# Peptides against a protein of PDB entry 6KZJ: the designs that were tried, part 24

Target 1, 71 residues: chain A of PDB entry 6KZJ
Amino acid sequence: SPDLLSEVSEMKQDLIKMTAILTTDVSDKAGSIKVKELVKAAEEEPGEPFEIVERVKEDLEKVNEILRSGT

## One batch from the design tools (peptide; made by RFdiffusion4, then SolubleMPNN)

Design b2_p15_4_s2 (from b2_p15_4, 6 letters changed)
Fold by OpenDDE base, seed 4:
Structure b2_p15_4_s2 (fold): chain B 71 residues (1-71), chain A 15 residues (1-15)
Amino acid sequence: as target 1 above (71 residues)
Amino acid sequence: SLVMEILKRLEALLK
């Protein structure tokens, strides 16, 4: 439905923004992206893309450890 | 990092 597509599009845009934050200087105030504001908002609201990424990172690290340890 | 690489790849797929 159009509503579902809109929601997916919003999620995509959020992920793109968070990817940019994680791959660039968090103090970068250039352009239209308010990096500091987005980082703060993501830290204050569970389930936001930044926190999701951090959870995924943690899970991937756990998987890596399991694979390396063989257990 | 691996995570950042994955995120970049996902970003490309989502475009």
Scores: peptide ipSAE 0.037, ipTM 0.496, DockQ to the pose 0.140
Fold by OpenDDE base, seed 1:
Structure b2_p15_4_s2 (fold): chain B 71 residues (1-71), chain A 15 residues (1-15)
Amino acid sequence: as target 1 above (71 residues)
Amino acid sequence: SLVMEILKRLEALLK
């Protein structure tokens, strides 16, 4: 469905933006991105890109610990 | 960090 594909595309774009926020200094003011507002909006809505990225980050940290420790 | 580097690579793949 074209409507569903549009929603998925928007979700992907939001995920990219939230990933950029997490990989940069959160105190930095991005020109067109209101970081604080986007973070609050993402935290209020379950399943929003920010929460997904945080879960992925947590899982990757676990993988990193296993690889680093060898156990 | 390794995690953030991986996240950046994943972001690039999503584009």
Scores: peptide ipSAE 0.033, ipTM 0.516, DockQ to the pose 0.116
Fold by OpenDDE base, seed 2:
Structure b2_p15_4_s2 (fold): chain B 71 residues (1-71), chain A 15 residues (1-15)
Amino acid sequence: as target 1 above (71 residues)
Amino acid sequence: SLVMEILKRLEALLK
């Protein structure tokens, strides 16, 4: 339904924004993104895009460690 | 870093 498609689109856009937050220096000012507000909002709701991106980042770090060390 | 590069590529893919 259009409502479900809108929800998925919003989630995708949020994931993109949160990825940008995590991949850039937090000291950098993003003109189009209220970084602090988005971070706070994402932390208030379990399962929100920020939390998902953080889990993905953690998993990728573990993969990287395994690949580097062979452990 | 590898992690950051992967995340950036994922971001690009989602666009």
Scores: peptide ipSAE 0.035, ipTM 0.513, DockQ to the pose 0.116
Fold by OpenDDE base, seed 3:
Structure b2_p15_4_s2 (fold): chain B 71 residues (1-71), chain A 15 residues (1-15)
Amino acid sequence: as target 1 above (71 residues)
Amino acid sequence: SLVMEILKRLEALLK
């Protein structure tokens, strides 16, 4: 349905914005991203884009630690 | 893809 497609598109855009917050200096995008508002919105419910990105980041950090230590 | 973009950005944080 067109309404569902619009919702998915919005979620995709939110995910991209949250990824940018976590992976880049937020000062570089201060004019386009409202960091505080997006962070609060993402923490309202588990499984939102921010939480998903954080879980993936943690998993990759664990892999990196194993590779670095050789264990 | 969006997934690949996210992975690339996260990889940058690990360097």
Scores: peptide ipSAE 0.040, ipTM 0.503, DockQ to the pose 0.065

Design b2_p15_4_s3 (from b2_p15_4, 6 letters changed)
Fold by OpenDDE base, seed 2:
Structure b2_p15_4_s3 (fold): chain B 71 residues (1-71), chain A 15 residues (1-15)
Amino acid sequence: as target 1 above (71 residues)
Amino acid sequence: DLVMEILKDVLALLK
């Protein structure tokens, strides 16, 4: 399903953001430029990292619904 | 850190 692939890709991006924020205190010299940009963007949001966790939850729910519906 | 390990594993599976 193209919808499933799109949703999995979105979930992967959110997981990357979450991982980057959680590891910034121990890994300042690592990561691609794109990951660093995502970290900076997430840090500008006052709700992060909580908002990222909620997005991951929503992503997982959408994936589950797509799989159950067969779409 | 369990959370970090889970995230790394999930990301690895999606590559």
Scores: peptide ipSAE 0.065, ipTM 0.587, DockQ to the pose 0.054
Fold by OpenDDE base, seed 1:
Structure b2_p15_4_s3 (fold): chain B 71 residues (1-71), chain A 15 residues (1-15)
Amino acid sequence: as target 1 above (71 residues)
Amino acid sequence: DLVMEILKDVLALLK
């Protein structure tokens, strides 16, 4: 289902934000991931990291519902 | 850190 891909993509994005917050010691020396930019984006959302964790929970629930319904 | 490793594993699977 295209809905499943959309929800998984949303969950992935939220997990990336969680990772950025938890791995604040990493630098952009590798030139691959703009860690500082990801941390900044995460900090713009009030309540982080709790709010991000709750979004991940919601994402997982949506994925589960799609799998159960076959949508 | 266990939580960080779990997140890394999940992200790797979703790539």
Scores: peptide ipSAE 0.067, ipTM 0.591, DockQ to the pose 0.056
Fold by OpenDDE base, seed 3:
Structure b2_p15_4_s3 (fold): chain B 71 residues (1-71), chain A 15 residues (1-15)
Amino acid sequence: as target 1 above (71 residues)
Amino acid sequence: DLVMEILKDVLALLK
């Protein structure tokens, strides 16, 4: 469903942000500008990375509900 | 390390 695709896309984006923060030590070695941008954006948000984890949890719950209900 | 590996796997599956 469109809702599932949208929710998965949102979850993917949040996971990328979370991963970027958690892997900064190895990402700095790679020198990926894309990862650095994601880290900066996430770190400037108050509560990050905790708030990202909470959003991912909510995303997962929504995906699960869509799959269970078939909507 | 384990959490990072799980996240990498999830991201790979979502591509």
Scores: peptide ipSAE 0.064, ipTM 0.590, DockQ to the pose 0.055
Fold by OpenDDE base, seed 5:
Structure b2_p15_4_s3 (fold): chain B 71 residues (1-71), chain A 15 residues (1-15)
Amino acid sequence: as target 1 above (71 residues)
Amino acid sequence: DLVMEILKDVLALLK
């Protein structure tokens, strides 16, 4: 379903933000993600990176629900 | 760091 693809994409985005905060062994290259701006965006909220973890949890739950329901 | 390795593995699978 389109909902599954959307939720997986959102989960991937949140995981990338979390990874960028936890590691500096990344670099921006042509055709790759912009780590610099993702780190900045992930640090704007006071609860980050905890809030990102909670979003990932929510994303995983939604993905699981979609897979079980077949929608 | 175990958490970092798990995240890297998950991201690799989602590419």
Scores: peptide ipSAE 0.065, ipTM 0.589, DockQ to the pose 0.056

Design b2_p15_4_s4 (from b2_p15_4, 7 letters changed)
Fold by OpenDDE base, seed 2:
Structure b2_p15_4_s4 (fold): chain B 71 residues (1-71), chain A 15 residues (1-15)
Amino acid sequence: as target 1 above (71 residues)
Amino acid sequence: DLVMKILRDVLALLK
């Protein structure tokens, strides 16, 4: 369905932007990304891409810790 | 950083 494809495409783009926010250093100088606005919008709605990316990052960190420690 | 590498790889696959 075109509507579903558009929604998935939008979600993908948002995930890319949120990942960039979470992986960049303290500088939010990405001119194409309104970092503060996107962060606020993502925190306003549960399950938004920012929260999803945060959970993924957290889970990957846990995996990394397990791999490093063997526990 | 393994986490950063994985995230970059995932993003690359999504493109």
Scores: peptide ipSAE 0.049, ipTM 0.545, DockQ to the pose 0.109
Fold by OpenDDE base, seed 4:
Structure b2_p15_4_s4 (fold): chain B 71 residues (1-71), chain A 15 residues (1-15)
Amino acid sequence: as target 1 above (71 residues)
Amino acid sequence: DLVMKILRDVLALLK
């Protein structure tokens, strides 16, 4: 449906933004996001952005399998 | 399927 497509598109955009923040080669300047720190935090503390992204990825993989299988 | 394409693109981005 159009609503589903819009929702998926919005989610894609959000995931792009999150992924960019978490994977971009950023410098360790004052006030800047440290990717290494975010990755480490996600590994140590559930619910951090990187871990959330990975959970969403897993859920989307499940959805993808369901849709591809047609079952 | 456009939705499937979007999903695959998202998954590819996250790899």
Scores: peptide ipSAE 0.064, ipTM 0.558, DockQ to the pose 0.078
Fold by OpenDDE base, seed 3:
Structure b2_p15_4_s4 (fold): chain B 71 residues (1-71), chain A 15 residues (1-15)
Amino acid sequence: as target 1 above (71 residues)
Amino acid sequence: DLVMKILRDVLALLK
């Protein structure tokens, strides 16, 4: 459905933004981001952005498996 | 089809 496609597309864009912040310092405007520090902090604190991304990744992987198998 | 593409792209990004 169009609503589902919009929601998934929106989620993709959000994940791209989060991943960019967490893995690469691509924005000088936002100030210098210490990627390693952010990653480590997220590993230590459940619910921090990196951990959220990983959980979403796992869920999307499951969805992909279901859709690919047709079951 | 489009959903599958999006999912694959997201998963690839998160590797």
Scores: peptide ipSAE 0.063, ipTM 0.555, DockQ to the pose 0.081
Fold by OpenDDE base, seed 5:
Structure b2_p15_4_s4 (fold): chain B 71 residues (1-71), chain A 15 residues (1-15)
Amino acid sequence: as target 1 above (71 residues)
Amino acid sequence: DLVMKILRDVLALLK
């Protein structure tokens, strides 16, 4: 269902926020990700790393339910 | 560092 794509998109955003927090004091060594964009994403919805992990967990659970139901 | 690598890999897959 279209809900799957929405949940994946949300999960992506949450992961970006986590990465931003964890990379605040490090230089980006990967050519495919921009630190400045990650920091901005993290500031949109302030939260501690643990809170973001919990959001990601919820997204994973939703995705799993959708996949199991076939919708 | 391993966690960071995993996050980057997942983000790359979702791109």
Scores: peptide ipSAE 0.045, ipTM 0.521, DockQ to the pose 0.063

Design b2_p15_5_s1 (from b2_p15_5, 6 letters changed)
Fold by OpenDDE base, seed 3:
Structure b2_p15_5_s1 (fold): chain B 71 residues (1-71), chain A 15 residues (1-15)
Amino acid sequence: as target 1 above (71 residues)
Amino acid sequence: DLVMRILKDLEALLK
């Protein structure tokens, strides 16, 4: 529905804004995460969205591990 | 780092 599409679009816009704010200073100092490469990965082949979801899952698990262990 | 990668991956998924 148009209402759902508008809501998803708004969420996307907010996410882009948050990402830009959080990554502006760090992009020059840390290994810059290549947004272009991630976008390409999302669009390249069937199943790529699944691969991104799996990466997000693994990263969240690692964050949880760090928080629990302190290391 | 990890948080930044998560955010960018989510951004890519929503493109």
Scores: peptide ipSAE 0.418, ipTM 0.901, DockQ to the pose 0.429
Fold by OpenDDE base, seed 5:
Structure b2_p15_5_s1 (fold): chain B 71 residues (1-71), chain A 15 residues (1-15)
Amino acid sequence: as target 1 above (71 residues)
Amino acid sequence: DLVMRILKDLEALLK
């Protein structure tokens, strides 16, 4: 529905804002992720967005372990 | 770094 599309668009905008805040004073580093490349991959690969979801899941698990262990 | 990657991936999902 149009309302759901508007909600998704708002979520996207919020994520962009959060990214901008977190990347302040951060220069492009080797191995930095480019959103442009991820978007392109998501459009062209049959496994996407599944592969992105799986990566997010894995990264969240890693964050959880780091927070729990301190390492 | 991980948080940053998560945000970028979510942005890609919401393209």
Scores: peptide ipSAE 0.414, ipTM 0.899, DockQ to the pose 0.482
Fold by OpenDDE base, seed 2:
Structure b2_p15_5_s1 (fold): chain B 71 residues (1-71), chain A 15 residues (1-15)
Amino acid sequence: as target 1 above (71 residues)
Amino acid sequence: DLVMRILKDLEALLK
């Protein structure tokens, strides 16, 4: 559906904007997230979309644990 | 850091 494609495109643009705000003054340091590597990883292999989804799932679970435990 | 990673991963999925 063209409406779904438009919605996904808008979501993509919003995520890019939010990411730019969060990373404006962030320098890559030891143990930090390397944004460029995340983007490249998504494009390299046909299995990467699945791997990214699994990582998102794991990270959301970690967020939930932090919220529940306070640590 | 987790939130930032999630945002980047979602951005990558939408490309």
Scores: peptide ipSAE 0.415, ipTM 0.899, DockQ to the pose 0.419
Fold by OpenDDE base, seed 1:
Structure b2_p15_5_s1 (fold): chain B 71 residues (1-71), chain A 15 residues (1-15)
Amino acid sequence: as target 1 above (71 residues)
Amino acid sequence: DLVMRILKDLEALLK
């Protein structure tokens, strides 16, 4: 529905804002994540969105482990 | 680092 598309667009904008806040103090020189490459990968293969979701799941688990252990 | 990667991946999904 058009309402769902509007909601997804709002979520995207919020993520962009959060990314900007978190990256304001970091240099672009080091191994920064290239959004353009991720977009290309997502467009080339129908399985790529699932692979990205699996990576997000793994990273969230790593964050949880760090928060739980303190290390 | 992990948080930044998560955000970039979500941006790619929501393109």
Scores: peptide ipSAE 0.419, ipTM 0.901, DockQ to the pose 0.454

Design b2_p15_5_s2 (from b2_p15_5, 5 letters changed)
Fold by OpenDDE base, seed 4:
Structure b2_p15_5_s2 (fold): chain B 71 residues (1-71), chain A 15 residues (1-15)
Amino acid sequence: as target 1 above (71 residues)
Amino acid sequence: DLVMRILKRLEALLK
């Protein structure tokens, strides 16, 4: 339905925003109210895009460590 | 950094 598509689209956009926050130097945006608000909102809601992206980041860090160490 | 490169690629795939 259009409502479900809109919900999925919103989730997609939120994931893009969270990825952008994590892939840029947050120190450059430390003064941005928008960034702080997004991070705070995501931390207050378990399962929100920020938590998902952070989990993905952690998994990728594990992969990177395995590739680097060979074990 | 490998993780950072992959995250940026994932962002691109989400678009």
Scores: peptide ipSAE 0.039, ipTM 0.532, DockQ to the pose 0.119
Fold by OpenDDE base, seed 1:
Structure b2_p15_5_s2 (fold): chain B 71 residues (1-71), chain A 15 residues (1-15)
Amino acid sequence: as target 1 above (71 residues)
Amino acid sequence: DLVMRILKRLEALLK
């Protein structure tokens, strides 16, 4: 359905943004530690597809917190 | 990398 395809497209965009942040060289050591934790979580994440997606969304919120905290 | 694997699967789904 159009709604499901739109949601999947938005998820793709969010994952691209998260990946870009996680793969960048961060100068802030506190940020670097948090990024490494997110990378580790993404690599070791278990569960059903829905659970994985929800944890990815949670990690995106954490990334957003890092960006906002850097201001 | 799980994120990249999911991303590639999403890309394939959207094509």
Scores: peptide ipSAE 0.051, ipTM 0.556, DockQ to the pose 0.139
Fold by OpenDDE base, seed 3:
Structure b2_p15_5_s2 (fold): chain B 71 residues (1-71), chain A 15 residues (1-15)
Amino acid sequence: as target 1 above (71 residues)
Amino acid sequence: DLVMRILKRLEALLK
């Protein structure tokens, strides 16, 4: 249905945002090391596509906190 | 990669 396609589109957009952050070049800074750990966790975590998107949203919050605090 | 595989599936669905 159109409503389901809209929901999937929003999920896609959220996942694209997460991917853009996780695939950025990392530096020798402490914050970049933590991002690298998030990349590893995301690649090894099993689940259905919807469940993975929900975990991605949680990881986006973690990344946001790292960027805001620098730690 | 798992994330990239999911992205490709979503792109195919919404294409």
Scores: peptide ipSAE 0.047, ipTM 0.550, DockQ to the pose 0.146
Fold by OpenDDE base, seed 5:
Structure b2_p15_5_s2 (fold): chain B 71 residues (1-71), chain A 15 residues (1-15)
Amino acid sequence: as target 1 above (71 residues)
Amino acid sequence: DLVMRILKRLEALLK
């Protein structure tokens, strides 16, 4: 459905924006700490906002693919 | 269930 595809696409884009905000926020607070390491740490810790956002983003991409392909 | 996983993760983010 085009309407559902549009909705999923909007949600995915919002999650991309949220990810960018979280990474910049982490960078600002981290000081000299490597942002890459903090991102990895966030992905390994269940419940951390960045990890949750990335997981949801991945799931929404799967939904988008299903809607786009019709399968 | 993909939809259920998405909802669960969104709920976790909003709690």
Scores: peptide ipSAE 0.050, ipTM 0.523, DockQ to the pose 0.175

Design b2_p15_5_s3 (from b2_p15_5, 6 letters changed)
Fold by OpenDDE base, seed 5:
Structure b2_p15_5_s3 (fold): chain B 71 residues (1-71), chain A 15 residues (1-15)
Amino acid sequence: as target 1 above (71 residues)
Amino acid sequence: DLVFKILKRLEALLK
């Protein structure tokens, strides 16, 4: 459904943002308040990175079923 | 890496 695809798209965006934060060398930006703010914002999102990943996995399976069955 | 795999799959689905 279009609602599912929209949800997956939003989750993709969230996952990308969180992944970028987690892979960033925090050492070079230890003095950056902005980076710390982004990390806090990511933690306040509806789910930590792992939880988002698990939700995305579930939705990917649903999307796959729709693509295979057409329903 | 699970995150990487999922991202690549999402990118393919949302192309």
Scores: peptide ipSAE 0.054, ipTM 0.548, DockQ to the pose 0.082
Fold by OpenDDE base, seed 3:
Structure b2_p15_5_s3 (fold): chain B 71 residues (1-71), chain A 15 residues (1-15)
Amino acid sequence: as target 1 above (71 residues)
Amino acid sequence: DLVFKILKRLEALLK
């Protein structure tokens, strides 16, 4: 459906933007401040790309613990 | 495929 393709395209664009922000050189103070603010804003907004990535990371960490312990 | 590549990169940055 065109609605699904539009939604996926929008998500791709947002993820590309997030990648560009998170890869900003930490030596650039202005860039570092902007990254910190944008990361915090993304964490407080459910469904934003950063929150989605953090949720996926947490789930993968749980799977890894289960595999190592066998429980 | 591109979305999954971006997610993998972001996950690596958050480690």
Scores: peptide ipSAE 0.046, ipTM 0.513, DockQ to the pose 0.097
Fold by OpenDDE base, seed 2:
Structure b2_p15_5_s3 (fold): chain B 71 residues (1-71), chain A 15 residues (1-15)
Amino acid sequence: as target 1 above (71 residues)
Amino acid sequence: DLVFKILKRLEALLK
């Protein structure tokens, strides 16, 4: 359904925005902490928000593919 | 199953 595809696409976009916030907003607040290290640490820990967001994003992409392809 | 995984990850994010 195009409505379901639209919902999934919107959720995906929201997660992309959240990912950007996690990578950039942390840089503004963590003056002494390297943003690169925070991103790496978040990526290495599956329970950390950044990794969770990326995994959810990936899942939403899979849902989108399923809905679009019918498989 | 995939939807359930998504929801669980969202729960983890919101905790």
Scores: peptide ipSAE 0.054, ipTM 0.525, DockQ to the pose 0.177
Fold by OpenDDE base, seed 4:
Structure b2_p15_5_s3 (fold): chain B 71 residues (1-71), chain A 15 residues (1-15)
Amino acid sequence: as target 1 above (71 residues)
Amino acid sequence: DLVFKILKRLEALLK
């Protein structure tokens, strides 16, 4: 539905904004020109949506492990 | 770094 598409669009925009903040922060700390390359590579994440979701799930599991350990 | 990776992958999903 158009409402669902709008919600997805808003989520995407929020993620872009958050990414921009993180990339600039990393750039300021690293002082490396490679940050732009990393951003480009991340924008072109390979795989079908299912594969992307699986990678995200793996990352979230890593986050969960960190949270459980408290470290 | 991990958060960054997750966000970028989510962006890709939402393309």
Scores: peptide ipSAE 0.055, ipTM 0.529, DockQ to the pose 0.485

Design b2_p15_5_s4 (from b2_p15_5, 6 letters changed)
Fold by OpenDDE base, seed 4:
Structure b2_p15_5_s4 (fold): chain B 71 residues (1-71), chain A 15 residues (1-15)
Amino acid sequence: as target 1 above (71 residues)
Amino acid sequence: SLVMESLKRLEALLK
């Protein structure tokens, strides 16, 4: 369905933006990114993509700590 | 969605 494909494409783009917010310094670009809107939309229900990305980020940080410490 | 399922699978692999 064209509607379903459009919805998936939109969600993918939102995930890219949320990933950038979580993993990169976007302070100088804050005026061009609707951070507030993305955060609010993603926090409406548990298990939304933003929450999943946050958990993945936390796991990646743990992996990085293990690699740096040698444990 | 396919995107959500892919992320859930990635999250599960990292736990």
Scores: peptide ipSAE 0.039, ipTM 0.491, DockQ to the pose 0.090
Fold by OpenDDE base, seed 2:
Structure b2_p15_5_s4 (fold): chain B 71 residues (1-71), chain A 15 residues (1-15)
Amino acid sequence: as target 1 above (71 residues)
Amino acid sequence: SLVMESLKRLEALLK
C-alpha cells in the first residue's frame, strides 16, 4: 500500500532525525570522552536511546522492504 | 504475516 509505505518512510526519517540529535547531543557534551566513543558506548548498551533508535531504524527499513516487495 | 511481525517488533521498540 502506498499509504503504508509513506508512513514507514516518514517514521524512518523521524528516527534518522532522532539519531542525528543524539549524536550531536553527545558531541556537545563531549568533555573527556570522544563523540565516537560515546556513540559506540550507547550502541553497546541495550537500553540506551541511541541503540534503540538504530534498532527501530533497522526494523523500519525491513518493513519498508517488505512493503515494497509485497512479501 | 511477515509485515505484521515486523510491525510488532517496531511497536515493541516504541513502547
Scores: peptide ipSAE 0.043, ipTM 0.540, DockQ to the pose 0.092
Fold by OpenDDE base, seed 1:
Structure b2_p15_5_s4 (fold): chain B 71 residues (1-71), chain A 15 residues (1-15)
Amino acid sequence: as target 1 above (71 residues)
Amino acid sequence: SLVMESLKRLEALLK
């Protein structure tokens, strides 16, 4: 349905913004990105893109450590 | 949603 498509598109856009936040220095000013609002929204709704990206980032870090150490 | 389920599958593969 058009409503479901709009929902998916919105979540995809939020994921892109969250990825940008997580891959840049948190000390840098976010400019037009409302970081505080996005973080609050993600914390209030379990399973939202921010939480998923954070878990994926953690898993990628674990993989990187294994590959670097050879163990 | 389709996007969220795809990301969850990716997360599971990396564990």
Scores: peptide ipSAE 0.037, ipTM 0.493, DockQ to the pose 0.074
Fold by OpenDDE base, seed 3:
Structure b2_p15_5_s4 (fold): chain B 71 residues (1-71), chain A 15 residues (1-15)
Amino acid sequence: as target 1 above (71 residues)
Amino acid sequence: SLVMESLKRLEALLK
């Protein structure tokens, strides 16, 4: 339905914004990425998607470190 | 939300 499609589109846009912050150099895209807004939203609502994504990134980095170390 | 649920599932899988 149109309502479901709009909801999915909104979800995709939010995920793209968060991914851009986590995976790209924010200095290169400072004009298009509202980093401050997303950080503020995470601080106002503990457990919001941005905070969860940051934890996921940290976990992935730990996994990569284990693989690199052979431990 | 749908976004939060998806991210929570991913986080839990990596722990």
Scores: peptide ipSAE 0.038, ipTM 0.486, DockQ to the pose 0.076

Design b2_p15_6_s1 (from b2_p15_6, 4 letters changed)
Fold by OpenDDE base, seed 2:
Structure b2_p15_6_s1 (fold): chain B 71 residues (1-71), chain A 15 residues (1-15)
Amino acid sequence: as target 1 above (71 residues)
Amino acid sequence: LDLVMKILKRVEALL
């Protein structure tokens, strides 16, 4: 359904925004910690919000592909 | 459906 495709796309965009907030907010509050290191650390720590967001984003991309292709 | 459920669980964990 085009409605489901739109909903998935919206969710994907929201998760991208959340990822951006997590990466930038941490940089604003973390005095001496490099943004890149924080992003990497968040990706390496299982269950950390950034990692969860990235995994969900990846899954949403897969859902989007399935919905578009009908596969 | 399994993938959707996994996504929802991850979102729930994030919230």
Scores: peptide ipSAE 0.073, ipTM 0.585, DockQ to the pose 0.179
Fold by OpenDDE base, seed 5:
Structure b2_p15_6_s1 (fold): chain B 71 residues (1-71), chain A 15 residues (1-15)
Amino acid sequence: as target 1 above (71 residues)
Amino acid sequence: LDLVMKILKRVEALL
């Protein structure tokens, strides 16, 4: 369905924006995304783009801890 | 290192 493809495309775009925040500057770029809307979407259906971003964020936090601790 | 690679692959898959 073209409507479904449009929805998926929008979801991907949101995911890309969030990924950019996480990988470049989490502080300066946070204002460019409607995080609250993405949170709600992730809570309704498993596998939504925001859930993927949150998992990436969690992994990045783990990497940061490893780098700082040297372990 | 495996975790770093996992993250990079996730980011790459989203592009």
Scores: peptide ipSAE 0.071, ipTM 0.581, DockQ to the pose 0.124
Fold by OpenDDE base, seed 3:
Structure b2_p15_6_s1 (fold): chain B 71 residues (1-71), chain A 15 residues (1-15)
Amino acid sequence: as target 1 above (71 residues)
Amino acid sequence: LDLVMKILKRVEALL
């Protein structure tokens, strides 16, 4: 239905936005406050795209450590 | 971390 397609589209857009937040240099500057606010807002809702992206980031960090250490 | 960021940017581009 159009409503389901709209909902999926919104979820996709939110996932892209969260990915951008996680990949932008979290410079400790004034822009960091807005980023933290957006991160908290995304964490308040269970199953939001931010939670998925954070899990993916954590898994990729583990992969990176394995590749760097050779173990 | 740099590698992770590069991968995440690639994921973003594919979404």
Scores: peptide ipSAE 0.073, ipTM 0.592, DockQ to the pose 0.128
Fold by OpenDDE base, seed 4:
Structure b2_p15_6_s1 (fold): chain B 71 residues (1-71), chain A 15 residues (1-15)
Amino acid sequence: as target 1 above (71 residues)
Amino acid sequence: LDLVMKILKRVEALL
């Protein structure tokens, strides 16, 4: 349905934006109003791309630590 | 962390 395609497209775009935020040094952009607005918008709605990216990042960090430590 | 960041950037490029 066109409505579902629009929703998926929006979610994809938001996911890209959140990924960009999380993959940059947040210390350099901590003062950016635009970054704060995007983070707040992603935090207020459950299941938003920010939460997805954070969970994926956390899981990948766990995998990375296991691979590096062998434990 | 650097590996995770690289992976996330690759994922971003594929979306």
Scores: peptide ipSAE 0.070, ipTM 0.592, DockQ to the pose 0.128

